# Peptides against a protein of PDB entry 7Z53: the designs that were tried, part 116

Target 1, 150 residues: chain A of PDB entry 7Z53
Amino acid sequence: PRIKNQADCIPFFRSCPACPGSNITIRNQINALTSFVDASMVYGSEEPLARNLRNMSNQLGLLAVNQRFQDNGRALLPFDNLHDDPCLLTNRSARIPCFLAGDTRSSEMPELTSMHTLLLREHNRLATELKSLNPRWDGERLYQEARKIV

## One batch from the design tools (peptide; made by RFdiffusion4, then SolubleMPNN)

Design b2_p26_3_s3 (from b2_p26_3, 16 letters changed)
Fold by OpenDDE base, seed 1:
Structure b2_p26_3_s3 (fold): chain B 150 residues (1-150), chain A 26 residues (1-26)
Amino acid sequence: as target 1 above (150 residues)
Amino acid sequence: PESMERLPVLPSSLAELLARKLSILS
């Protein structure tokens, strides 16, 4: 962990459960989710995909979010750009493309979609807090440190 | 992308589904 002052550590930090402001119950829940699903499903296991899942328009270390829709002001996964989008083909009435995630199959199960959405929001929350605590960190460091915590 | 341009609104059913699922996970 790169957070030197433990008094300023971030909640849900896996290596610092006693940090001020940490909610142990919520922390355990997040850790259980990441251990069950594998964080590679959120961040991508291949570098090209991992880069496409990131917001590269700034140095905030954020994951990309949907640019057209939000859920009551909260982030949704970005849409993928598949040539033959199976989500559009299977439910033509809904007209919702597949979401972009570490695994394209995640869009086929609403449970996985919602879980990945939760982890997306958590990553971006952590990156935002890390930026506040460490203003000199660039986007790469913010992204990597947030990824380590999730 | 063109697929997003053709989607005028996100169906409320999806938003409600995600809200319910996220509420359970939270």
Scores: peptide ipSAE 0.060, ipTM 0.578, DockQ to the pose 0.046
Fold by OpenDDE base, seed 3:
Formats: C-alpha cells, structure tokens, sequence
Structure b2_p26_3_s3 (fold): chain B 150 residues (1-150), chain A 26 residues (1-26)
C-alpha cells in the first residue's frame, strides 16, 4: 500500500491533489508519514482485527474512534476490551486502558499512539471527503479508497 | 479480574502528551 515512487500522482483530496507539482509542502509531509509508518500498524494485518478497527455502525468507511474521550474535540483511538488489560494493571492510578490498534505497540509508546491517532484522523477525514465527492460509494469502497491514500 | 471492573479515565496529561506529539509529527 505504501507508494515509494514519489514521482507518481496520488488521488489525495485536500486543497489540491497529492501530486509532486500540486502542493510540495503537504505532499512532503504525507510522504514522510508513509515512509515512516507501516499501514498494517493502523489498519491491522489480520482480517478480524481490521474489521474490529472499523466503524461498522454506518456506511461511511470510517475507522472506529473512542466513544468516551476526545482530545480537544478531536478523535482518539478506541479502547481495546481485554480481560486482563495490561495498561490498566501497569498504572492503576491513571486508569487508562490499552488502545485498540493494528499493532499492540500503540499502547507501549506514546509516539506510536500519537502517530496512530494522527493517521486515524487523516483516514476519517479522507473517507468523509470521498463520501462527499462520491455519495454512491458504500462503506467498503470508502474505507478501501481512503486506506489506499493514507 | 479487577482490570475489567475499572472505569477508563483519560487524564489531561495524556491528552497534552498526545497533542504535543501530534504537533511534532504534523
């Protein structure tokens, strides 16, 4: 899913398409993220996990977000539902359960949590934009197309 | 298991940490 050829134009929808000549600054930021991040860390490499990371309550192609907390109005990763949650056991005073992500390391390193959160928000933004542009697309199409862009 | 009985809480410190890290990554 990661495109290494930076000369290729990618159908990325913001102010301009994600092409080398459209907006270099934004494209460079996206390229930096794609170079640093394995998509499986965000979407999950196993199908059951990948499905659980999606918002299946609608046909918007969104990733699931935390239903209890937000970061200044912005989305956070959903919590996992573990019988013996190691995150809760490690720091009982904080009472923060492990986040659900494509990689278990998301709850081990704050940097990974933050990065996954950023990519979650970007995916959902892209899916929302794609829905606006293509109202006939169902949730699966929106999810897959947004995933290709991220 | 007591871990399942705990109510999840997101302290402001975590939100601040995430915000700072996101700012760096963005």
Amino acid sequence: as target 1 above (150 residues)
Amino acid sequence: PESMERLPVLPSSLAELLARKLSILS
Scores: peptide ipSAE 0.066, ipTM 0.572, DockQ to the pose 0.041
Fold by OpenDDE base, seed 5:
Structure b2_p26_3_s3 (fold): chain B 150 residues (1-150), chain A 26 residues (1-26)
Amino acid sequence: as target 1 above (150 residues)
Amino acid sequence: PESMERLPVLPSSLAELLARKLSILS
């Protein structure tokens, strides 16, 4: 992805991990990830859900993060607010509510939980970097541009 | 008690592997 309107912006370009000079194993891993990763699982395919996944308390274009817990200082997915939380009902000893994500399966499969968490962190990292490069961008622009890069 | 919740912990090994793979894309 490339920023098209650069009138008052410093352009940000994504690295090319699948360049011809890259190792075939690395390329295969990239292809596997790109085929596996559906952005809708991270950002949501429905507008109401997508909005709920965002941090709307500022203009930083960030995805919402867990407000109760962190992973060694790093962000975790926010909890959903389910009236009948199946995650709490399934494992009462763990007492971990379902995570809010673009796909409900995120709380069912550790692989998805991990992937979505990492992509959450990456999005927020990108948004932060884009804000630094383009101070005049509002939260919507930062969010959308970071989303395109992820 | 019921109000206490365990800190969510990601699978470290899986997370590390995924992080390495994702770092290729970043």
Scores: peptide ipSAE 0.032, ipTM 0.573, DockQ to the pose 0.043
Fold by OpenDDE base, seed 2:
Structure b2_p26_3_s3 (fold): chain B 150 residues (1-150), chain A 26 residues (1-26)
Amino acid sequence: as target 1 above (150 residues)
Amino acid sequence: PESMERLPVLPSSLAELLARKLSILS
């Protein structure tokens, strides 16, 4: 990101994408992690889905959050709007709809739900910080710059 | 954005349980 106010710069660091070393196991693990960090499961790999995952109500570059529930004031994934919601059908008594994420499996695996939630929060945190540092940036730029950091 | 209002309301107990689970990670 291009920070306009250098005095208030927050350093952002990326993990080593291909760390050198003789230990193949460590290198492979890092490569596997870095490949997964494309965060397509959070942002969506297709443009229509990516747009649906964004908060389009403002120019803050935020991802959409759940409008009904929070985790002690912290964001949760938004619900999807499926006609025949499979999550509701599997447990009609619980009435928990599927979460909307870049990966349809997010609602099927609580581990993914948790991870996606954390990354959602991180993106929105980054976007908020970028907005503070670069007040002239619009929502698109904030979203893209935060996406590159996550 | 407000399309979620048409969805079933989650039981408060289940919502709290999910929130607690996520709080452990955040």
Scores: peptide ipSAE 0.027, ipTM 0.519, DockQ to the pose 0.048

Design b2_p26_3_s4 (from b2_p26_3, 15 letters changed)
Fold by OpenDDE base, seed 5:
Structure b2_p26_3_s4 (fold): chain B 150 residues (1-150), chain A 26 residues (1-26)
Amino acid sequence: as target 1 above (150 residues)
Amino acid sequence: PQSQERLPVLPSSLAEALRVKLTILS
């Protein structure tokens, strides 16, 4: 579980290679959150899943985002493509399928869904920033470097 | 291919639930 009392927090820092101009406060906040999260839940621990979580339509190193919905212009998790989607059965009127994430439980717990969404946005932000700083990096390099920072 | 088009907002119930949780976590 998360540390709720700020006084109980331990210092946690992940280096940000080639990230000049990054917001240190925001970075520290994200790092604090990720200290309690297994990154495999975001990126997937299996290669086929990891590939499906990526945007392979360009060389920007981005994670895939929802193609049907946004949240006030911001990215949401992509939908999974389950043959027997349990999420669709819970609310037939909304017709919202399960989200695709590294952890199959992402759609079961709003907290996980939110955390995954946050980290998705952060990854894509980092990848975008890294691209601007390193224009010659391809999508694989951008993805991997952003993944290391998240 | 993934679209760069601005997408509509999720249904309010789900969007709100996620937004609340995101606010708490962020």
Scores: peptide ipSAE 0.190, ipTM 0.693, DockQ to the pose 0.067; fails the geometry check
Fold by OpenDDE base, seed 1:
Structure b2_p26_3_s4 (fold): chain B 150 residues (1-150), chain A 26 residues (1-26)
Amino acid sequence: as target 1 above (150 residues)
Amino acid sequence: PQSQERLPVLPSSLAEALRVKLTILS
């Protein structure tokens, strides 16, 4: 969910330690998704997991999205690759595995899955806008800057 | 940005629950 009324927004500043000597720019139309959810649950707190959550097929700084399904044209979380997938065992007729997220419990609660999905979409939106505003940034820069805004 | 091929909707009870929750949160 987005705060549409900027008058209700609380000023929030985040440091940019990885932006030395840059002319970074974000437009006023780029608004962060406000939530009490810790962003570490979206990006992962461990580096191997964080890498697996990223789209590494390009230099756009995007998070990975589901390659089998979408939600009416919108992105869904990618599937995890668990040997003993509890989601497959819960509803065997559906044959849908657990989603991959920074928090392994995301698939157990639809509320968390929904929030992670929204933050995934917001990150990819921000990364796309940052690429448009800063076309010389590589994928790592775009990913990190978008992560700071979310 | 790259164009993305439209994929089918996830057919599961989880997808339905997700869609309902996404509608509430968005």
Scores: peptide ipSAE 0.109, ipTM 0.672, DockQ to the pose 0.043
Fold by OpenDDE base, seed 3:
Structure b2_p26_3_s4 (fold): chain B 150 residues (1-150), chain A 26 residues (1-26)
Amino acid sequence: as target 1 above (150 residues)
Amino acid sequence: PQSQERLPVLPSSLAEALRVKLTILS
């Protein structure tokens, strides 16, 4: 979740993957986006779910991403592993299982799925930047610090 | 870091709707 007390914010230089350097306008747009949503919908409000939403194969502090599909080279939410997947049952021709997210509605509303996806990408971008700035931080530190910034 | 491996796009109406909404929200 976003920290309301800006005095507790750590110095951080945000960049844009498509833009060189720090564009204040782009940064403001991202900040406006993240301030609109409760981050719990992305990270999960329960610890077991939160752990399952993380990429635990490394110490990079990343959220898990889809391992089967991308969106034009960009990350998508990971799939859930449900015994009776309602997403597969409702539209068998699509053959797309439900997404795993902090909110169970992630596969119900494309708008919500999109928001989750954007914040997923932002978290992973931030974690990557933090790793570059702080190479000695472990995955837990990177994850927590990125989560604070989102 | 962001994955450098290129994966296929989702073949579904949901994926299309998601991409449209992503474009609007971005």
Scores: peptide ipSAE 0.145, ipTM 0.689, DockQ to the pose 0.044
Fold by OpenDDE base, seed 4:
Order: C-alpha cells, then sequence, then structure tokens
Structure b2_p26_3_s4 (fold): chain B 150 residues (1-150), chain A 26 residues (1-26)
C-alpha cells in the first residue's frame, strides 16, 4: 500500500518509535496494511529481486535475513546495498542502511518494515515446518509452498 | 543449517519501533 507522509516518516524511522501522528492515525495505517497485504511486497514482483530476497545458501526455501543484527534473537530484514543509501543519510548516528524487501518503501515507515519483518519470519517458520513434514522437498518447493500459504 | 548465532541488536530506538509495531500486527 501507499505510505502517507513518506517524507515525514523517513526521518523518524531511525530515531523514533513511530511516524509522527496520533495514535489513531498510526493504528489506522497499521490496519490498512494488514487489510491489504500484498505478498509481492515481501517476495518481490520481479524475479531478479525475488532471488535476491531468498537465502540461496541452502535448500531450506528460506528468505534471507539480516546478517548484522537481530531483534532480541529474532530475524530482521536484510540490508540493501545501495551506493547512496538514503536511510544512512537520514540518520547519521544510527548508521542503519535501508532494508531490502520486495517493496522499495520497506524502510520508509516502521509499520511497513514491521509487516515485512513479520511476514519474513512467518515465511521462514512455514518453510521450516514444511521441511519437517516433507523432508524430501527441495528449497524451491519449500519456498513456493510457503509463499502460497503466506 | 540456519545460523542461530547471536547477533547484536539494532539501536534501541529502531528496535523498539519495530517491536512495538510487530506486537500490534501479531
Amino acid sequence: as target 1 above (150 residues)
Amino acid sequence: PQSQERLPVLPSSLAEALRVKLTILS
């Protein structure tokens, strides 16, 4: 979904717990996100991007996770590798690059980033469960089947 | 095979922002 007040949210993303606005506004935005979940925002709509979002180091059908940081032991989105990273420019002290997701807006709002993170974790959970149920499935099968369920 | 090695956490401000939103979405 489209993000409202993107220009205002980006500066606050790295320094504040939420975009500026009332609790009701934030809640409404979250509700809108949950109401219009687009899997392409997580998996990517283009095949090259989709491949870059996957963990190709094994046959577990997992999405790639952040290699530098975790959130209390839980997975975070991987960082993108941008020449002129706008997220780094927004907050020099935090030094947190933009996240890599199926949607380029993944780092614009904590709500969007959180949803991507949640679905990342869910996909990897599903893929792991599917692997246990179907040990002979390869990574492609696991990835696709988990994607269908998400 | 999935690495379970402990990684450093994000800065508290960002981590808290994500965690709060994740809790709401969960």
Scores: peptide ipSAE 0.092, ipTM 0.677, DockQ to the pose 0.069

Design b2_p26_4_s1 (from b2_p26_4, 14 letters changed)
Fold by OpenDDE base, seed 3:
Structure b2_p26_4_s1 (fold): chain B 150 residues (1-150), chain A 26 residues (1-26)
Amino acid sequence: as target 1 above (150 residues)
Amino acid sequence: SLELLERLKRLEEEAERLEEKYAENL
């Protein structure tokens, strides 16, 4: 679920490479834009899926990333584990399985995949920053707080 | 990044409309 009431949100200043200044208005615009995107597409609407989308190997509150491939050092969505992977069957030359995301259609449209990838990176960036600011927070809190900001 | 997200959202909406039209004409 998305937080629609900003009054219930914890104030947090996002650091964005494209926004070097501490302009609150710009950061609010970023949050407003991300709120326009249904967060369930990134985090999953069901608990089993949501757990599978998380990196549970540490207490950093991160979403899982692809363990085989990166985009010039940047994170990609993890692969799904389908018995009959339609992505592999459709394009045998690419030999790339379907990506795992909150939306099962993420691999059907490259633009959706790109959007989910960007939000994945943003979540992990936020979680990392929150860990630096709040080193005593556990992985669950980091994940939830980052999710609220996205 | 903001402009990119807006563009991606628009593309998603356009793709959905196209899929609906395709389903109706099939």
Scores: peptide ipSAE 0.022, ipTM 0.382, DockQ to the pose 0.022
Fold by OpenDDE base, seed 2:
Structure b2_p26_4_s1 (fold): chain B 150 residues (1-150), chain A 26 residues (1-26)
Amino acid sequence: as target 1 above (150 residues)
Amino acid sequence: SLELLERLKRLEEEAERLEEKYAENL
């Protein structure tokens, strides 16, 4: 990414340093933490699923977020659109459908749901920051570059 | 190193909160 000033630096680039003045040891530690999570859980391993997980309404390179609910103004995972939704049948009183994620288990284990949510937020934060640093990047470039950092 | 640890602690706390939130609706 194009760096305009030090305040806009992203110090934890996985493939290359986004901020050349950052401590490489610290950067490596941060990347090691995020690399422990398989990116396929967040982004999907298949192209059709990966596309469905993206916000395709704009050129901001964002992942899709829940359109009905938020967590105190912060993003939650989007809902899937299953014909026979097992989540609705499991707890009929809650009436919450299954979440859409790269791993189908995200709707079965709150631990995974939470982790996916945090990584979703981080991706969208990174994409937003990259857009400010690189205004000419389209949605595909922003999405891919943010994905490489996570 | 301490800064990284503090950041990890914050993420852990946020994750735990989200787990409880999702558990109530799953």
Scores: peptide ipSAE 0.259, ipTM 0.791, DockQ to the pose 0.027
Fold by OpenDDE base, seed 4:
Structure b2_p26_4_s1 (fold): chain B 150 residues (1-150), chain A 26 residues (1-26)
Amino acid sequence: as target 1 above (150 residues)
Amino acid sequence: SLELLERLKRLEEEAERLEEKYAENL
């Protein structure tokens, strides 16, 4: 694990299905996560990073996904390409490099990583749907429109 | 409203699963 200090973790109280007030807690949890993860964390705040986060191999407006690993066929965050990858140093046995995200903190907190993954999937889902609805939209249009919805 | 809550629950469950997966590799 890459979290060195648990005190650096974002507090997250997970709801129990049998717990009273689960609906409220679930909503609050999601709201807390989404409020923390802004667009810059997902898409990058700088253009060079934003471009690196995109799948530029096609005109589908997709965010880049991990090319080595999938989650039961579903997308995971892509790896970054760091010369001195600090994530590799935290767990040398795992040899999992840092994930590429709009915010470097995404590789430090599994909670953020998971949220980014979900948002990545949602973006790509939306982009795919938008492509279906608008076949002539180019990748930039698809990307921007999907980004607006996320 | 009910559907929204159900969706949120599903997302929460998926997020938790993903957290565990990422935590195992972080």
Scores: peptide ipSAE 0.306, ipTM 0.811, DockQ to the pose 0.025; fails the geometry check
Fold by OpenDDE base, seed 5:
Structure b2_p26_4_s1 (fold): chain B 150 residues (1-150), chain A 26 residues (1-26)
Amino acid sequence: as target 1 above (150 residues)
Amino acid sequence: SLELLERLKRLEEEAERLEEKYAENL
């Protein structure tokens, strides 16, 4: 449910507005804020997910990008590989799977998708620049250093 | 880039407010 009265709640997520009257909502906001701060929504908080979010085809320390689509030549989030993909079920004609991100909510909220996409691009930009500055760094080093900067 | 993240967070919140005016989602 969403709260329409902005005087009573601070919009944050579609399903989780920060309402002063809800401790759970506030906690969720804090958790989400933490995710923004540590970029866990971009990189993933779990190691298996984090690995899946990386481009493992090279030693450039990049995050994985969509292999099917680009946004005017710029990177998009990769697709997830869900058995029962809710995004495919929601719009059967489009046949677009859910995006793979550090947070499952990315595909639920276009705003998050956009933000994660931008941060993906920023990470990859940073990693590329770091590679130029530090040619001896391997993919792990580049990835970690770029992550630190983001 | 904490500054960028904070900026994007604000933009997301603004987008949420705008969306709530025109659409209902549960």
Scores: peptide ipSAE 0.031, ipTM 0.379, DockQ to the pose 0.021; fails the geometry check

Design b2_p26_4_s2 (from b2_p26_4, 12 letters changed)
Fold by OpenDDE base, seed 2:
Structure b2_p26_4_s2 (fold): chain B 150 residues (1-150), chain A 26 residues (1-26)
Amino acid sequence: as target 1 above (150 residues)
Amino acid sequence: ALLLLLRLERLEKEAKELEEKYAHTL
């Protein structure tokens, strides 16, 4: 809703206050502060990659997760299937392939790996919640709606 | 790290708000 009275809002920014009675205003402010995290790194910017990052085995709108490893029951990024996997070549004793993510840097920087993992989990959580709220939504709808929120 | 935490907090809040909205409407 449009702000009618400026006194009803908290002026966090000069032109963008957060109004307790206006969820849209609060949401916009929060979005502005968090917009520095681009979710394209999680979903992929190219459609073929984006499809490969999805769990296509069901209609739950989930991103694909690692099929070999979990973090105490929590999801990890899936492995890529590279012919000449640089991660395998770098440390042959570890035998850990590169992760598949929205960008190729996911296995090069632990910070990015962690960030991608957390957002993966968040997407899947959101998709699960959306499924419970909207049981008739198919996987595409769930995926897109969750992606919009992330 | 801080930006990530803020974003995740936002996502959690939005999900909760959506749940509450549906609980009230349905």
Scores: peptide ipSAE 0.020, ipTM 0.420, DockQ to the pose 0.029; fails the geometry check
Fold by OpenDDE base, seed 1:
Structure b2_p26_4_s2 (fold): chain B 150 residues (1-150), chain A 26 residues (1-26)
Amino acid sequence: as target 1 above (150 residues)
Amino acid sequence: ALLLLLRLERLEKEAKELEEKYAHTL
């Protein structure tokens, strides 16, 4: 794990760091669970982020995947491109940046990272199947329909 | 319903595998 001591506070994007045992930690976990239900953790709740999470290189309606690494041939979350990447700062020797996801907390908790990755794969699977069933659908239609199913 | 169950089973399996890998890496 990037965090060697789990007693240390975890830096989060756009919010206060989560410290173990704090009320803030509890709130963040609740927010993560609610975002999971509506899949906003996967697709992003803001349009600029949502666009960055998509693969716009084709008309397949896919979410972007990691361009450097795969999990035994399976997709991983893409990396973000942060100026001061907190994931790099927690372990400078590893040189593994934060993942880009609809919820920026994805890189802080293995459970969240796993779920984000899982639903990324599921979206792309659905989009692929929808393309097979509906060859004339464009990338926007495929993306939206897959998103509705997830 | 059956298709949904198969989907859930697949997702749960993949989630467990990913959790093990990320727990080691992160």
Scores: peptide ipSAE 0.033, ipTM 0.609, DockQ to the pose 0.020; fails the geometry check
Fold by OpenDDE base, seed 3:
Structure b2_p26_4_s2 (fold): chain B 150 residues (1-150), chain A 26 residues (1-26)
Amino acid sequence: as target 1 above (150 residues)
Amino acid sequence: ALLLLLRLERLEKEAKELEEKYAHTL
């Protein structure tokens, strides 16, 4: 489920406060430019899936990333743990399992996979920046605020 | 506005790069 926080102001890129509760114009402008994709595909629409998509090893509000592979040091989607993995069956030589994302179709189309990966990286970047700006925020707040910006 | 534009530009570039990399596998 999508949780909205309209009460708190947050710094945005060190110089611009984003106050959705008191300044709807700022929030709407940010969302109009950046929320071009349904974020449910990235974060999941169900709570169990949403939790599995998060990095719960720390309080940084990050999404989980692939633990086996990186793309030139950059994050990739985590792998799912499917017993009957269709991705492994499609290309047996590649031996790459399906990715875990908010949309089960994330591994079916290169464009969709790339978009999910992109937004994963963006979320984690935002969460990292928000942590720097708001060092007292816990992982839950960082996650939610980053999700709100994405 | 500038910061948002820079973000969008970066995202577009990364999207294209990822599409090219996944195209041979999916």
Scores: peptide ipSAE 0.032, ipTM 0.584, DockQ to the pose 0.023
Fold by OpenDDE base, seed 4:
Structure b2_p26_4_s2 (fold): chain B 150 residues (1-150), chain A 26 residues (1-26)
Amino acid sequence: as target 1 above (150 residues)
Amino acid sequence: ALLLLLRLERLEKEAKELEEKYAHTL
């Protein structure tokens, strides 16, 4: 049953179905992103955080990646350095610290963590391609241009 | 948004795998 009180649920809405003009109405769900992507979740909304999310060891315009772990050679989000790390407290057996991301919620929801990881990889991919195309661009330009594309 | 969607579509399989991995981690 549809919840009558919208305050009792997260306001997610399905896209409108596409109905063909044929006598047999086949409901086609539109598979599209209907909202804008706020990349601030990846890059950080504040400059100090944004700087901490960048790889400052080179001039490649990359976002920082995890230095301890990789996913079959692919990048993972870097760990944060929290004194009282809630992620470590939640799962003491795994001993996985909270991730450092533009949105602090990244470590709270696996869905967000995955999305941020994907966008991290995409940014770094773009920055790498941009470096190949523009060898003289410095890290700042590569970072900004890749960020604009994301 | 469209460009991002297209790029993310390429990563759909990877996204699913990553989601499953993180679901066990967090």
Scores: peptide ipSAE 0.032, ipTM 0.632, DockQ to the pose 0.028

